# Peptides against a protein of PDB entry 6O8C, part 32

Target 1, 262 residues: chain A of PDB entry 6O8C
Amino acid sequence: VGLRYEKISLPKIHPRYDLDGDASMAKAVTGVVCYACRTASTLLLYQELMRKGVRWLVELVKDDYNETVHKKTEVVITLDFCIRNIEKTVKVYEKLMKVNLEAAELGEISDIHTKLLRLSSSQGTIESSLQDISSRLSPGGLLADTWAHQEGTHPRDRNVEKLQVLLNCITEIYYQFKKDKAERRLAYNEEQIHKFDKQKLYYHATKAMSHFSEECVRKYEAFKDKSEEWMRKMLHLRKQLLSLTNQCFDIEEEVSKYQDYT

## One batch from the design tools (peptide; aimed at target 1 Q192)

Design b2_p18_1_s2 (made by RFdiffusion4, then SolubleMPNN; from b2_p18_1, 7 letters changed)
Fold by OpenDDE base, seed 1:
Structure b2_p18_1_s2 (fold): chain B 262 residues (1-262), chain A 18 residues (1-18)
Amino acid sequence: as target 1 above (262 residues)
Amino acid sequence: MEKELEELEKKLKELLEK
């Protein structure tokens, strides 16, 4: 998972003064740095989209949580009501037994009561799980999304713009070298200017590649790794919530079987 | 979410490879 990009490197720059070679080299450098600019832009876009996705997923999971809590609460109310009714019935039958009346049903009702109490106890586990999930989703929790705002590259960093400036400088030199090549021979002063421009081109290119590698690629990779880990955890949490919801439904269904006795 | 993002990644990859 993640964007694939080609590893780029600067072409070898020959120190010898050669109008044809220098023009070709400058063209190649321009291409490499141009690719870096485009790549940096794409990587930034990816991260921004991921940040939006992270926010969206957080809200989605919060909604799931609230729904699960609601369902759990509903089941608790229903279960408690059923337990109270069964307890009343048990008391009535116990009184009947004291007066030597046959109450074969008492055993069955008592068993139901025991089962309901067991179901009630299981709600504690669900509650504990929900509390854990809530803690994880809370600000500062284990699933906090603070990393999304801190890691990676941001538009405010102006990395693409910085690279573009360097690209512009390089491109300008390339076009000059193209003209120089067309002249076939330069006067002494123009030759010296060409040599100086070649040094400038190298400087700009090196700066661009360093910036690209350190401020764009490296940070992107860090962001990607964190995002993947976080995403897996969030998806797992969502599945956990679904499981808890299903458990609530199962309990509700079980309770419904005993409602005829209440 | 993951699937949607993967799709976006694919689209972005295509753009990157231009």
Scores: peptide ipSAE 0.022, ipTM 0.623, DockQ to the pose 0.013
OpenDDE base, seeds 2, 3, 4, 5: peptide ipSAE 0.022, 0.021, 0.022, 0.022; ipTM 0.662, 0.608, 0.666, 0.664; seed 4 fails the geometry check

Design b2_p18_1_s3 (made by RFdiffusion4, then SolubleMPNN; from b2_p18_1, 7 letters changed)
Fold by OpenDDE base, seed 3:
Structure b2_p18_1_s3 (fold): chain B 262 residues (1-262), chain A 18 residues (1-18)
Amino acid sequence: as target 1 above (262 residues)
Amino acid sequence: MEEELKKLEEELKKLLEE
């Protein structure tokens, strides 16, 4: 899961003055840092897409929750109505029993009443579960999506732009080294400039790779790990909601068996 | 959305290989 990228490293930079070698080295460094820029951009894009996905999933789960709550409420109303009707019937039959009529039927109705009360008690458990889910989805809850804004890299960090600036500096030196190579031999002053630029190139390259590793890759990996964990929990939550919905349907079906007595 | 995101992920992986 997640984007795969190749681990990159800078080529070895030899301290010896060598126009051919320095040009080749500079070319390689340019390539590596260029890859880092592209990779950083791609990693950023991935995270932004994932953030959109996270927001989408949050809304989806909230909708699922509301539907479940609605179904639960419907069943509670139906069940309560059925219970009230059965209770009225029980009272009528109790009066009839005083005149020695229909004692067997009273027993059956009383049993139904007891079963309905048990079903009503199960609604309390469903309600408690829904409250727990609501709490988990609330701001500051265990399934809050605040991490999506906190973790990873963001466009506002301008990491790609920072890397691009360093790449531009490196590229400029590379082009100069190509020219130096073409000259085959440099005057003393130009040689000193070349040596100085080689140090600059190393500095920029090291800075770029450090920034890439610490501010792009590391943060991306943290975001990826957090997102995977969160997604798993959210999917599990959806399954829980589905289970609660099914429990409501089961109760409704059971109640329907007794509606003939109301 | 999930499937589309997965497709995009695969496309991005291909881009990283280029």
Scores: peptide ipSAE 0.019, ipTM 0.560, DockQ to the pose 0.013
OpenDDE base, seeds 1, 2, 4, 5: peptide ipSAE 0.000, 0.019, 0.018, 0.019; ipTM 0.209, 0.595, 0.594, 0.595; seed 4 fails the geometry check

Design b2_p18_1_s4 (made by RFdiffusion4, then SolubleMPNN; from b2_p18_1, 8 letters changed)
Fold by OpenDDE base, seed 5:
Structure b2_p18_1_s4 (fold): chain B 262 residues (1-262), chain A 18 residues (1-18)
Amino acid sequence: as target 1 above (262 residues)
Amino acid sequence: MEKELEELEKKLKLLLEE
């Protein structure tokens, strides 16, 4: 999981005045910073996509939770009804036994009652588990998605735009250096301008690379790591919900076996 | 990198369909 990108570094900038070398260097710098811009854009897109995915997953899991709660509630109602009916039946048979009627079925009914009570007790465990899941999904819970809004880079940071501005400045200098190279020799004033522009190019390039590394790459990596961890936890939680749902179905099925006695 | 983004999108869609 995650995007692979090439590690980029600035070419060596020689301090010596050399029109051919400077043009070549400027071209290389332009290429590197251009790659940084594109990479930053892609990294941002990745994060935005992941944030969207996170939101979707949260909604999905909440829906699963609600469905599980609903199913649990249905089972509880059915189970309680069955228990009440069995209890009534037990009372009737107990009265009949006092009148010397056959109580052969009383033992069976009593056993059913005991089993139903055990099933009822398991509902408490399911309820507790659901409450735990709810707490984890709640705002401020362990599985809250607040990190997705805090970690990484965001469009509002305008990192791509900032890099693009620097790239534009660098590109302009590169084009000038290309012209300078074509002149083969510059007048004194033009030579001084060239030297100053070379310093500016260095400044812009360094700024771009620092910004890219610190504000784009590092934050992206942090976001990526957190997202992977969170995703694993969410998937595990979803499996837990599925397990609880299945337990409810199992209980419902078991109760259905005793409906003839209700 | 674009291919990787597409792969990610596919994975997310699959997760949502499960």
Scores: peptide ipSAE 0.021, ipTM 0.639, DockQ to the pose 0.009
OpenDDE base, seeds 1, 2, 3, 4: peptide ipSAE 0.020, 0.021, 0.020, 0.000; ipTM 0.640, 0.638, 0.620, 0.232; seed 4 fails the geometry check

Design b2_p18_2 (made by RFdiffusion4)
Pose (drawn by RFdiffusion4):
Structure b2_p18_2 (pose): chain A 256 residues (1-92, 99-262), chain P 18 residues (1-18)
Amino acid sequence: VGLRYEKISLPKIHPRYDLDGDASMAKAVTGVVCYACRTASTLLLYQELMRKGVRWLVELVKDDYNETVHKKTEVVITLDFCIRNIEKTVKVVNLEAAELGEISDIHTKLLRLSSSQGTIESSLQDISSRLSPGGLLADTWAHQEGTHPRDRNVEKLQVLLNCITEIYYQFKKDKAERRLAYNEEQIHKFDKQKLYYHATKAMSHFSEECVRKYEAFKDKSEEWMRKMLHLRKQLLSLTNQCFDIEEEVSKYQDYT
Amino acid sequence: DIEEDLEEIEENLELIEE
């Protein structure tokens, strides 16, 4: 979804010299830049938080991986150990009652369990190579896409907002005077140009730098999230597959 | 209102620094 903010544009700046109109205009412009500036700051927060989150979520899946491999090895030393019971040089030269019967069916399941465990390790390694630092789930898009604190985009907007704010405040004063001396009138007319220049620069910067990069980061995250949930579903299927093995071995562990 | 907006921007900058 991303941040739901309203897109607010600069009002039309009429060219006449009008102290009342210019004051009202400057106030409206300052307001739009503040909203743009404040919105630009929240966009940066959402990125910075997203990145802190993705980094953390990746490490959590690594814990879910390590927890699973810890039990896969924990169970193998039971399969290989309980196979050493019913399938060693102890169990099974002509013989008719030497145990080749209904227990041989369990030895068959345990052979298929030990072998099926083989491809568990093959798939388990494949997900480790995606969770690895250089793998195809590495959060490299996170540090490339979008804006950063080092970009100083908010403070750059803020510098322009200050110029615009100082002018608005002066335009209030001018409106209060109802008439401007000669030189002051001219200076006021120039400051009106400066105000428009600063505002359009701040607005276009907000658009082409903050929002454009933010959306690019937003789409990269949606794409990375699909890869993430796809891997988590697979790792989970490997975890359940182990508890199954533990369950089907904990039955045969108790014999007579 | 402008001052409040600026304060909110400063608070966001402080959060970004953290």

Design b2_p18_2_s1 (made by RFdiffusion4, then SolubleMPNN; from b2_p18_2, 10 letters changed)
Fold by OpenDDE base, seed 5:
Structure b2_p18_2_s1 (fold): chain B 262 residues (1-262), chain A 18 residues (1-18)
Amino acid sequence: as target 1 above (262 residues)
Amino acid sequence: SIEEELQKIQELLKQLAE
């Protein structure tokens, strides 16, 4: 996912004085920098939207995590209760074994006890997985959303406004060059002013393009790459949580089979 | 699902790109 934009570059600026050529060049430069301003604004909007999405996803996944933890806790309580009851039953049957009675039944109960203990052991693995997920979601974790606040461009950077200022300067020179072109020939002083304005135009244009490339596009691309990576990891985490939840349900179902024996 | 919501976001972003 990403915004498509055209790679823009400044037209070649010829050092030679040419009223027609300079007007055309100035028009082209104005167009390029105007596009840069609009693109920068769009890229910023994209990032702000993504930041909102990231915050939303974090809260959603945290809710899922809490639900999974809650379910796991319920299952652990149920399982422990069943184990305790089975252990009591085993003790009763062991007393009966002293007179060689109920040996077959004791075997069945012992098997159930063994199965429950295995299930209990699996809970430790689930707990470990949940702890890992918690650590990943925690501040400083691999899935922390701190990057969303750090990477990319922000409204406070005022990149669009800075570009707009440069665009205004460029546009002013462009309109002057249109007038100069209409004059066909300039007096010496006006010609010198035109030449100086051309240098200013070049300076402003170069500054605008540098700012656009280094402070807008580059940072946007870094944000985009980071967001895509983070989103993939979050999706995987979501699936992992669902898997853990299902494991809890499976254990609960298995335990329910033995509740009649307790 | 998260996947569905992400798709919605992607669609919104696509619209923004247009």
Scores: peptide ipSAE 0.020, ipTM 0.617, DockQ to the pose 0.037
OpenDDE base, seeds 1, 2, 3, 4: peptide ipSAE 0.018, 0.018, 0.018, 0.018; ipTM 0.621, 0.609, 0.615, 0.618

Design b2_p18_2_s2 (made by RFdiffusion4, then SolubleMPNN; from b2_p18_2, 6 letters changed)
Fold by OpenDDE base, seed 1:
Structure b2_p18_2_s2 (fold): chain B 262 residues (1-262), chain A 18 residues (1-18)
Amino acid sequence: as target 1 above (262 residues)
Amino acid sequence: DIEEMLEEIEELLKKLAE
């Protein structure tokens, strides 16, 4: 799960002045930092998409919750109505029992009444479960999505842009080193400039790789870990909601069997 | 199982990005 990227490292930079070697080194550095820029951009995009997905999933689960609550309410009303009707019937049959009539029927109705009361008792458990889910989905709850805004990298951080600036500087030096290589030999002053630029290249490259590793990759990995954990919990919660909904349907179906006695 | 679900979500996210 998540984006795969290759671990990259800077090539060794030799201190020795060598026009051919320096050009080759600069080319390699340019390639590495270029890859870092592209990777950083991709990682950022992934995180932004995940944030959208998180928001979407939250709304989806909230809708599921509301549907479950609605179904529960419907079942409670139906069940209560059925219980009241059965109780009326029980009273009638109790009067008949005083004259020793309809004893078998009274027993059956009484059993139904007992079963309905048991079903009613199960509603409390469903209610408690729904309340728990509601609390978890609430702001500040265990399934809050605040982490999605806090963890990882954001466009406002300008990480890609910062890396691009460094890449531009590195690329410029690389092109100069290509020219220097073509000259085969440099005058003393130009040689000193070349050496100075080589140092600049090193500093830019080091800065770029440090920034990439610490501000892009590390934060991305943290975001990824949090997202996986949160997603697992959300999916589990959704399954719980589905289970509760199914329980409501089961109760409704069972109650429907007794409606003939009402 | 969880990994598969996460993969499905990733696919959905890609669709949302369109």
Scores: peptide ipSAE 0.022, ipTM 0.545, DockQ to the pose 0.040
OpenDDE base, seeds 2, 3, 4, 5: peptide ipSAE 0.021, 0.020, 0.020, 0.021; ipTM 0.558, 0.554, 0.550, 0.559

Design b2_p18_2_s3 (made by RFdiffusion4, then SolubleMPNN; from b2_p18_2, 8 letters changed)
Fold by OpenDDE base, seed 1:
Order: structure tokens, then C-alpha cells, then sequence
Structure b2_p18_2_s3 (fold): chain B 262 residues (1-262), chain A 18 residues (1-18)
């Protein structure tokens, strides 16, 4: 999971005064910074979507957990009831054995009792696993989603807007350079203005690219890496819950086979 | 493209949330 973006860099800016070259350069710079703006917006959108997804997944897994706990509880009750009934039956047969020597039937029931006790012991393992999962899902647990709120870029950072402002400044200079190019020659004062604008363009462009790289791309990549790791862990956790649920069903099915003896 | 990637991610997240 991740967005693909191209690594962009500013074109070379020649210091020499050249109306044609400056117009071309300004056009290229405008394009690059425009791409940065769009990319920043897309990266932000991705992160916001991921944050929403994280919240969804947390709730989903919590629901799965609760269902598993419920099922486990149900099975424990059923199993305990069955064990108690079998124990009563064993006692009855023990009394009868003293009178009628019915050893075969008692042996069978005793074996069932032993099997049920083994099933009961497995519940402890399931409980331990559920407790572990609960701890991991807790606010301070390993699967906490606090990172989603801390990492990456946020709308409040106004990164896109900041880049857009710089882009607007650059675009204005570009259009002026187009006009300058059309004039072929500028008066001295206009030439000086052109040179100053070229410096401004460079300044704005550099600022934009630095901001894009440091405040957008880098933070996005960090967010992406953390999100991937977290998602993998959450998916694995969900699979564990499903496995535990299935174990409960298996136990329930096994217990049902012995209900005729109760 | 970035747009295509975004769409794919959106679909994946929806599926994951089901």
C-alpha cells in the first residue's frame, strides 16, 4: 500500500540574462512546483483516508474480539455443565459397579470425562490468548493508533495552501517573462526588474521544493511505513481471533457429542 | 499514476473494513 510519485527537482537556473531562456526556465519551474502542489494534496488525501481506515479497522477488530470472547464464554459454560453431568453419571455407575460389575460402561464414561477435562484445560490457553490480544488493543498497547494522529501531514499544516501561494508568485513571474520575451528587448529599468524577478522566482521555487520535500514527502513516507507495519499486525491479529473462534467452535462440537450421556 | 494508486488504496481500505 502506497502512492507512487516521481522525484522532482528544479531545473537549472542560469544566471545570465536571457529573455528566451528565462521564459523557458520559468515555465519549467512553474510546472515542477505545480506538480509538487498536486502531489502534496494527493499525499494528504491518502493519509486522511488511511487514518479513516485505521479507525475502521480498530473498530472491526474490537468487534471481532468481543464476539470471540462471547463465544468462548458460551463454550465454557456448556463445557462446565457437561463435565458436571458426566461426573454425576460416573458416580452413579461406580455405585452400580459394586453391585452388578458393569465395568465396561464405567470405563467409557470415565474416558469421556477425561476428554472433557482436557478440553477444559485448553480454555485456559484461549483465555490467555484473548488477554494478550486485549492488551495489544488497549490504548497503551502495541497496536495503539496514536501514530496515525502524530505521523504524516495534516490539513491543519496548510502545506498545500503554502505551496499554492508560492506557485502563484512563480506563475506571475512566468507570465511576466512571457511578456518580456515578446518584447525582445527591455529598457534598462525593465531589465533590472526582470533580473530581480528572476531572483524572486528562484527564491520562491527553492522554498517550495524544500517545503515539499521536508514537510510533505518525508513525513508522508514515515507515515506510510508506520501504516504498513501497523496494518500487517492488525491483519494478523484478526486472523488470530478467527483462529480462536474456530477453536471454540471445535470444542463446542466435541462437547455436543457427549451430551447424550448427560 | 497517483490517482490510480489512490483509487486502489481506497478500495483496499473498504474491503479491509468489511
Amino acid sequence: as target 1 above (262 residues)
Amino acid sequence: SIEEDLEQIEQLLKQLAE
Scores: peptide ipSAE 0.023, ipTM 0.541, DockQ to the pose 0.065
OpenDDE base, seeds 2, 3, 4, 5: peptide ipSAE 0.018, 0.021, 0.022, 0.017; ipTM 0.625, 0.596, 0.551, 0.509

Design b2_p18_2_s4 (made by RFdiffusion4, then SolubleMPNN; from b2_p18_2, 5 letters changed)
Fold by OpenDDE base, seed 4:
Structure b2_p18_2_s4 (fold): chain B 262 residues (1-262), chain A 18 residues (1-18)
Amino acid sequence: as target 1 above (262 residues)
Amino acid sequence: EIEEMLEEIEELLEELEE
């Protein structure tokens, strides 16, 4: 889970004036910052896709919840109806017993009544579980997806664009250093400009790497960790809903066995 | 149908108990 990226670092920048070395260094720096730009873009894309996935999963789980609630309601209605009918039957048989009718049928109906009451009791547990799930999915609940909008990097942060600007500056200096290398020797003024540009290169590169590390990588890792944790919890919740649905079906099936007595 | 039958039986039993 998550994107793998290579740990990047800036090459050593030697303070010594060396046209060949400076051109090589500038090339390497350009490569590193270019990689940072691409990586930042990829990390952003991943997060945007994950946010879409999170929203999708929330809706899916909400649908599952609603279906479970609907099924539970159906079972409760059926069960209550069955219980009421059995209770009427029990009363009739109790009266018939006073006129010397067989006790065996009353015993069977009484047992059915007891079983139905047990099933009814289980509905309370299902209800409590559904309420817990609802509370977790509700706004402000433990499984709210609000974190997906808060954590990580966003297109509005313009991190890629900021890095690209720095990369452009670095690339320009690199091309100049390539030209300087080709000249083999610079005049004094050109040498001073070269030295100054080298300092600018270092500044831009350092700024780019700091921005990449602090605003892109760190926030991405936080988003990734949060998303993984949330996803595991959501998947577990979905399994719980499925279990509750199955319990409702099991109860419905059991009640259907006694409908012949109602 | 069973409920109607049970109600009828219940009414008959009540009449017999009077």
Scores: peptide ipSAE 0.000, ipTM 0.304, DockQ to the pose 0.004
OpenDDE base, seeds 1, 2, 3, 5: peptide ipSAE 0.000, 0.000, 0.000, 0.000; ipTM 0.310, 0.355, 0.299, 0.288; seeds 1, 2, 3, 5 fail the geometry check

Design b2_p18_3 (made by RFdiffusion4)
Pose (drawn by RFdiffusion4):
Parts: sequence; structure tokens; C-alpha cells
Structure b2_p18_3 (pose): chain A 256 residues (1-92, 99-262), chain P 18 residues (1-18)
Amino acid sequence: VGLRYEKISLPKIHPRYDLDGDASMAKAVTGVVCYACRTASTLLLYQELMRKGVRWLVELVKDDYNETVHKKTEVVITLDFCIRNIEKTVKVVNLEAAELGEISDIHTKLLRLSSSQGTIESSLQDISSRLSPGGLLADTWAHQEGTHPRDRNVEKLQVLLNCITEIYYQFKKDKAERRLAYNEEQIHKFDKQKLYYHATKAMSHFSEECVRKYEAFKDKSEEWMRKMLHLRKQLLSLTNQCFDIEEEVSKYQDYT
Amino acid sequence: EAEEELEEAEEELEEALE
């Protein structure tokens, strides 16, 4: 979804010299830039937070991986150990009662369990190579896409907002005077141009730098999330597959 | 465009101050 904010544009700046109009215009412009500036700050937060989260979530899946491999090895030393019981040089030269019967069916399941465990390790390694630092789930898009604190985009907007704010404040004073001396009238007319220049620069900067990069980061994250949930589903299927093996071995562990 | 208009306005301001 991303941040739901309203897109607010600069009002039309009428060219006439009008002390009342210019004051009202400057106030409206300052307001729009504040919204743009404040919104630009939240976009940066959502990115910075998203990065801190993705980084953390990747490490958590690594814990879910380590937890699973810790039980896969924990169970193998039971399969290979209980196979050493019913399938060693102890269990099974002509013979008819030497145990080749209904227990041989369990030895069959335990062989298929030990072998099926083989491809578990093959798939388990494949997900480790995606969770690895250089793998195809590395959060490299996270540090490339979007804006950063080092970009200083908020304070850059803030510098322009200060220019615009100082002018508005002066335009209030001018409106209060109802008439401007000669030089002051001219300076006011120039500051009106400066105000428009600063505002359009701040607005276009917000659009083409903050929002454009933010949305690019937003789409990269939606794409990376699909990959993430796809891997988590697979790792989970491998975890359940182990508890199954533990369950089907903990039955045959108790013999007579 | 806004920068050109700002330069023109500066020239007009200098002429007016003179």
C-alpha cells in the first residue's frame, strides 16, 4: 500500500502586484511546501523502517533455517543409529526364522526415510544459498533503491521552505502597510518571483526525487516479498517433513 | 522559465534602484 498522502500542488500565482493577494498567495504556497516537506520526511521513514525490517526478517528466517537443520541432524543420528539396530551385522547361511518377516517391512520404510532425507538436504542447501549474503534473496535492492538519510532530501526541501517562509512573513508585513514605498514595492515584486522560484523548485524536487525514488523502492519491495514468502513456504515444508520423520521414527524406536 | 523571469525581474529591480 505505502503511505497514503494527498497530492497537493502549488496554487496559481497571479502576476498582478497586489499586497493582499500576494500575502494570501504566499501563505498558501508555504503551506503546500510544508505538506510536501513533511510528507517527504515520512516517505524516508517508511523506507528506513522497511530496510531495518527486511534486514531483520532475513535474519529470522536464518534462525528458522538453523532450527530446522539442527533437528534434521538430530534425527539422522537416530535413523542411522536405529538402522544400526535392525539392519546391522546383528539382525541378518541358510535361514527361515532369522528375522526376514514383518520387521523387514519397517527396515524398508527406514531405508526410504534415510534416502528421502537425502533430497531434503539438497533442497535445504538450496535455500541456504538464497539466504546467503550474495544469494538471490539478498537485500541489495534495499540499499540501491529509494532515498537515504545521506541524500539529505528533507533538509534540502527545508532550506527552500525557509526562504519561502521568510518571504511570506515579509508579505504579511507589507499587507499590513497597505502601501509600499517605492524601493520596497520593487523589492516585494522581486521577492514574489523568488518565492515562486523556490516553491516550484521544492515541489519538483519532492516529485522527481523523493516520490519517484520512493515508489521505485515500493515496487522492488513488493517483488522481493513474493520471493520471501515463496522461500518461507519451502523452508516450512522442509521443517514439517522433519517432524514427520521424527514422528515416524519415534514409533519404530520402541521395539521388542 | 522561472529562472529567466527571476533574472528579468532582477534587471528591472537594478534599473529601478538606479

Design b2_p18_3_s1 (made by RFdiffusion4, then SolubleMPNN; from b2_p18_3, 5 letters changed)
Fold by OpenDDE base, seed 2:
Structure b2_p18_3_s1 (fold): chain B 262 residues (1-262), chain A 18 residues (1-18)
Amino acid sequence: as target 1 above (262 residues)
Amino acid sequence: SLEQKLEEAEEELEKALE
């Protein structure tokens, strides 16, 4: 899970004035910062896609929850109806028992009644489980997706744009250094400008790398870790919902066995 | 750390250019 990216580092910058070396260094720096820009963009895109996925999954799980609740409600209604019918039958047979009639049938019906009451009791545990799931999915719950909006990098941060600005500055200096190299020798004033540009290049490069590392990579990794944890919990919750649904079906099937007495 | 190395390099560069 997550995007793989290569660790990047700036090339060594030699303090000595060397037109050939400086051009080569500038080229390398340009490449590194260019990679940082592209990587930052990719990491941002990944996070945005994941946020969409998170929202989708939340809705899916909510739908699953609602379906489970609906099924549970249906089963409760059916079960209650069956219990009421059996209770009516029990009352009739109890009256007959007073005159020593239908003793065997009364015993059988009473056993069914007991079984139905046990099934009814199990509904309480299902309800409690559903309530727990609901609380976890609710706003502010343990499975809230608020982290997806808080963690990581966002388009509004303009990280890619900031890096691109720095890259543009670096690229400009690189092109100048290529020209300087072609001249083989610079006049004193041009040499001083070259030295100043080299300082600027270093400044921009270090700023870019710091920004990339601290504001892009680190935040991405935090987002990734939280997303993985959250996804695991959500998948587990879905399994719980499925289990509850199956329990409802099991109860429904059991109740259907006693329809002949209703 | 990378940051420390960059800072050191910057200082060295500044000294060399002065």
Scores: peptide ipSAE 0.022, ipTM 0.481, DockQ to the pose 0.110
OpenDDE base, seeds 1, 3, 4, 5: peptide ipSAE 0.000, 0.005, 0.022, 0.020; ipTM 0.346, 0.341, 0.538, 0.558; seed 4 fails the geometry check

Design b2_p18_3_s2 (made by RFdiffusion4, then SolubleMPNN; from b2_p18_3, 7 letters changed)
Fold by OpenDDE base, seed 4:
Structure b2_p18_3_s2 (fold): chain B 262 residues (1-262), chain A 18 residues (1-18)
Amino acid sequence: as target 1 above (262 residues)
Amino acid sequence: DLEKKLEEAEKELEKALK
């Protein structure tokens, strides 16, 4: 789950003045930082895609919730109607019982009434469960998607752009070092410039790697962890909703058995 | 001494990468 990336490290930077070595080192550094830029971009895109997915899933689950609520409401209405009709029938038979006419039928109807009342009681449990689910999905709830907007890296952070600037500086120095290498020997002033540029290269590279690690990778990993946790919870919630829906269907089926008495 | 500074910088980088 999530994007895989290779662990990158800067090559060893030797303090010694060596035109060939410095050019090679600079090339390697350029490659590493270039990879960091690309990786940062990819990680960002992944997170943005995941954020869209999270929003989509939230809406999907909300729809599932609403459907379950509607089904529950339908069942409640049907059940209540059936109960009312049975109660009317019970009253009629109770009156008839006074003249000893329908004792056996009254017993059967009373049993049905009792069963229906039990089913009605189960609706309270379903309602409570739905309320719990609603609370979890509500803003500030345990399954709120606020983390998706907070965690990780964002385009507004401009991490890729910042890394690109550093890469540009590094690349420029690399090209200069290639030229320096081609000259084989540098005059004193050019040598000093080369040495200073090497320091700059180190500075830029270190800054790039630090930024990549701390502001890109670390935050991405945090986002990934949060997303996985949240996703598991959401999937579980969907299963709960499905279970509740099935319970409603089961109740409806049971009630249908008694509709002939209404 | 620039070489010494670079050496120190290298050490710092190594620490940062650990």
Scores: peptide ipSAE 0.028, ipTM 0.500, DockQ to the pose 0.130
OpenDDE base, seeds 1, 2, 3, 5: peptide ipSAE 0.007, 0.020, 0.020, 0.027; ipTM 0.367, 0.499, 0.526, 0.496; seeds 2, 3 fail the geometry check

Design b2_p18_3_s3 (made by RFdiffusion4, then SolubleMPNN; from b2_p18_3, 6 letters changed)
Fold by OpenDDE base, seed 4:
Order: C-alpha cells, then sequence, then structure tokens
Structure b2_p18_3_s3 (fold): chain B 262 residues (1-262), chain A 18 residues (1-18)
C-alpha cells in the first residue's frame, strides 16, 4: 500500500496590499500627529502664560482698588473735618444773627455747608461702588480667577506626553513601512505583520487625534473664551476704579475751595 | 492661524485614514 503523499496545498494568494501607499500614508500620519504634539505643547504654554498674566492682572487691580480706597478715605476725612468746622461756624453765626449781625455771611456759609453735605452724599455712592467692586473681586465673586486654574489644559494632564507615546508608536510603524517598501516584496509572515501594523497605526492615529481634539483643542478653546470674557470685565473694572479715583480727586479739589472757611 | 492649521491637520489626517 503506497504511502499517500498528503498533497501540500498551495498557500492561498493573499489579497494585494500597496506597500508604497502604506508607507506614504504612514508618513502623512506621522506628520499630522507630530504636528498635534507640537501644537498641544504650544497651547499648553500659552495657557500657562495666560494664567500668569491673569494672576498679575488680579494683583494689579487689587492694588488699584486699595489705592482708590485709600484716596476715598483721605477725602472722607478731609470732608468730614471741613463739614464739622463749617457747622461750628454756622452755629456761631446763628447766634450772632440774633443780635442782627452779618446775615449775608451766614447765607454764604450755609450754602457752603449744603454743598459739602452734597459732596458727602456722593461719598456714599463711591463707597457703595467700591463695595461692589470688592465683592466682585472676592473669592467666589464674578471676577474671581478660579476659572484660570480649572479651565483648559494643564501640565499635570500629560497630554503632550500621551500624544508623544502614540507618536512614537506611529513613527516606529512608519519606519518599518519604509523598510517594507524598500523590500518591494514581503514574506507571508512579514506581510501579515505589515497588515497588523497598519491596523495598529490606524488605532494609534485615531486615538491621538481624538485625544488632541477633545483634551487639548476643546479645552483650550474653552479657556480662551473664558479668558477673553474675564479680561474684558477686568479691564472695565479698572476703568471703573479709575473713574472713582478721579471722582475722589474732584471732590478733594472742591473741598479745597472751602478750606479757607475752616 | 493656529485654528486653521489645526483644522487642516485634522482634515489631512482624516483623508489619510480614509
Amino acid sequence: as target 1 above (262 residues)
Amino acid sequence: DLEKELEKAEEELKKALE
């Protein structure tokens, strides 16, 4: 009984794959993910710089606030002193009026007193405005900078590092595909590896881009939007403080006109 | 400019992965 030679079945012809195309694709993917890594890094740096700027601006505005408060306090003291002196003078003249002396002067002093009281009332408005500003700048206030620490991307997120790892994997596959291209033909096992690596490349690339878009770009945009809004509000606040300061100077100047009567 | 570049990069990647 003759030994039945098991017919060695010819290996199935695997579908054609394009080594040149795969190498080109891998190169393109590598470039894009590389760009994503660099961009993510740049976006992170930008945000960190902005956070520093935000902190700086907060301190600057606080200083402005304190200066305004000090000026307001100075004016209040001066104004109160002037009012008290005028009131004393009014009382003296009122007594003299009973003796029919200096009626015209009493009228003038009384008018000054009325003007000073009006100025004093305006100080109440300034105080209210300052209190409002203080509340807005306070922790939990409308102009709190807590958002700067919460929004956006942070070094601790390690987004750049995560992307770099994926880039490394992609780059490795790309270099292999370059070699594969140079070989022009691959053995069966090598071909299977190539196909598998192509799938891995796709996986890494999609993961990288998803991460980049969702964790880097999106968060950056949110940070940027909030920063712009906050910055506009802060600048407006500074203008308000300047206005209040100028009002204090105006009041001080007005009071100085009447100091000769004190 | 950065946003435009990002969009281009994303589009290129999408095309490359198609």
Scores: peptide ipSAE 0.036, ipTM 0.678, DockQ to the pose 0.026
OpenDDE base, seeds 1, 2, 3, 5: peptide ipSAE 0.018, 0.024, 0.019, 0.020; ipTM 0.531, 0.512, 0.531, 0.648; seeds 1, 3 fail the geometry check

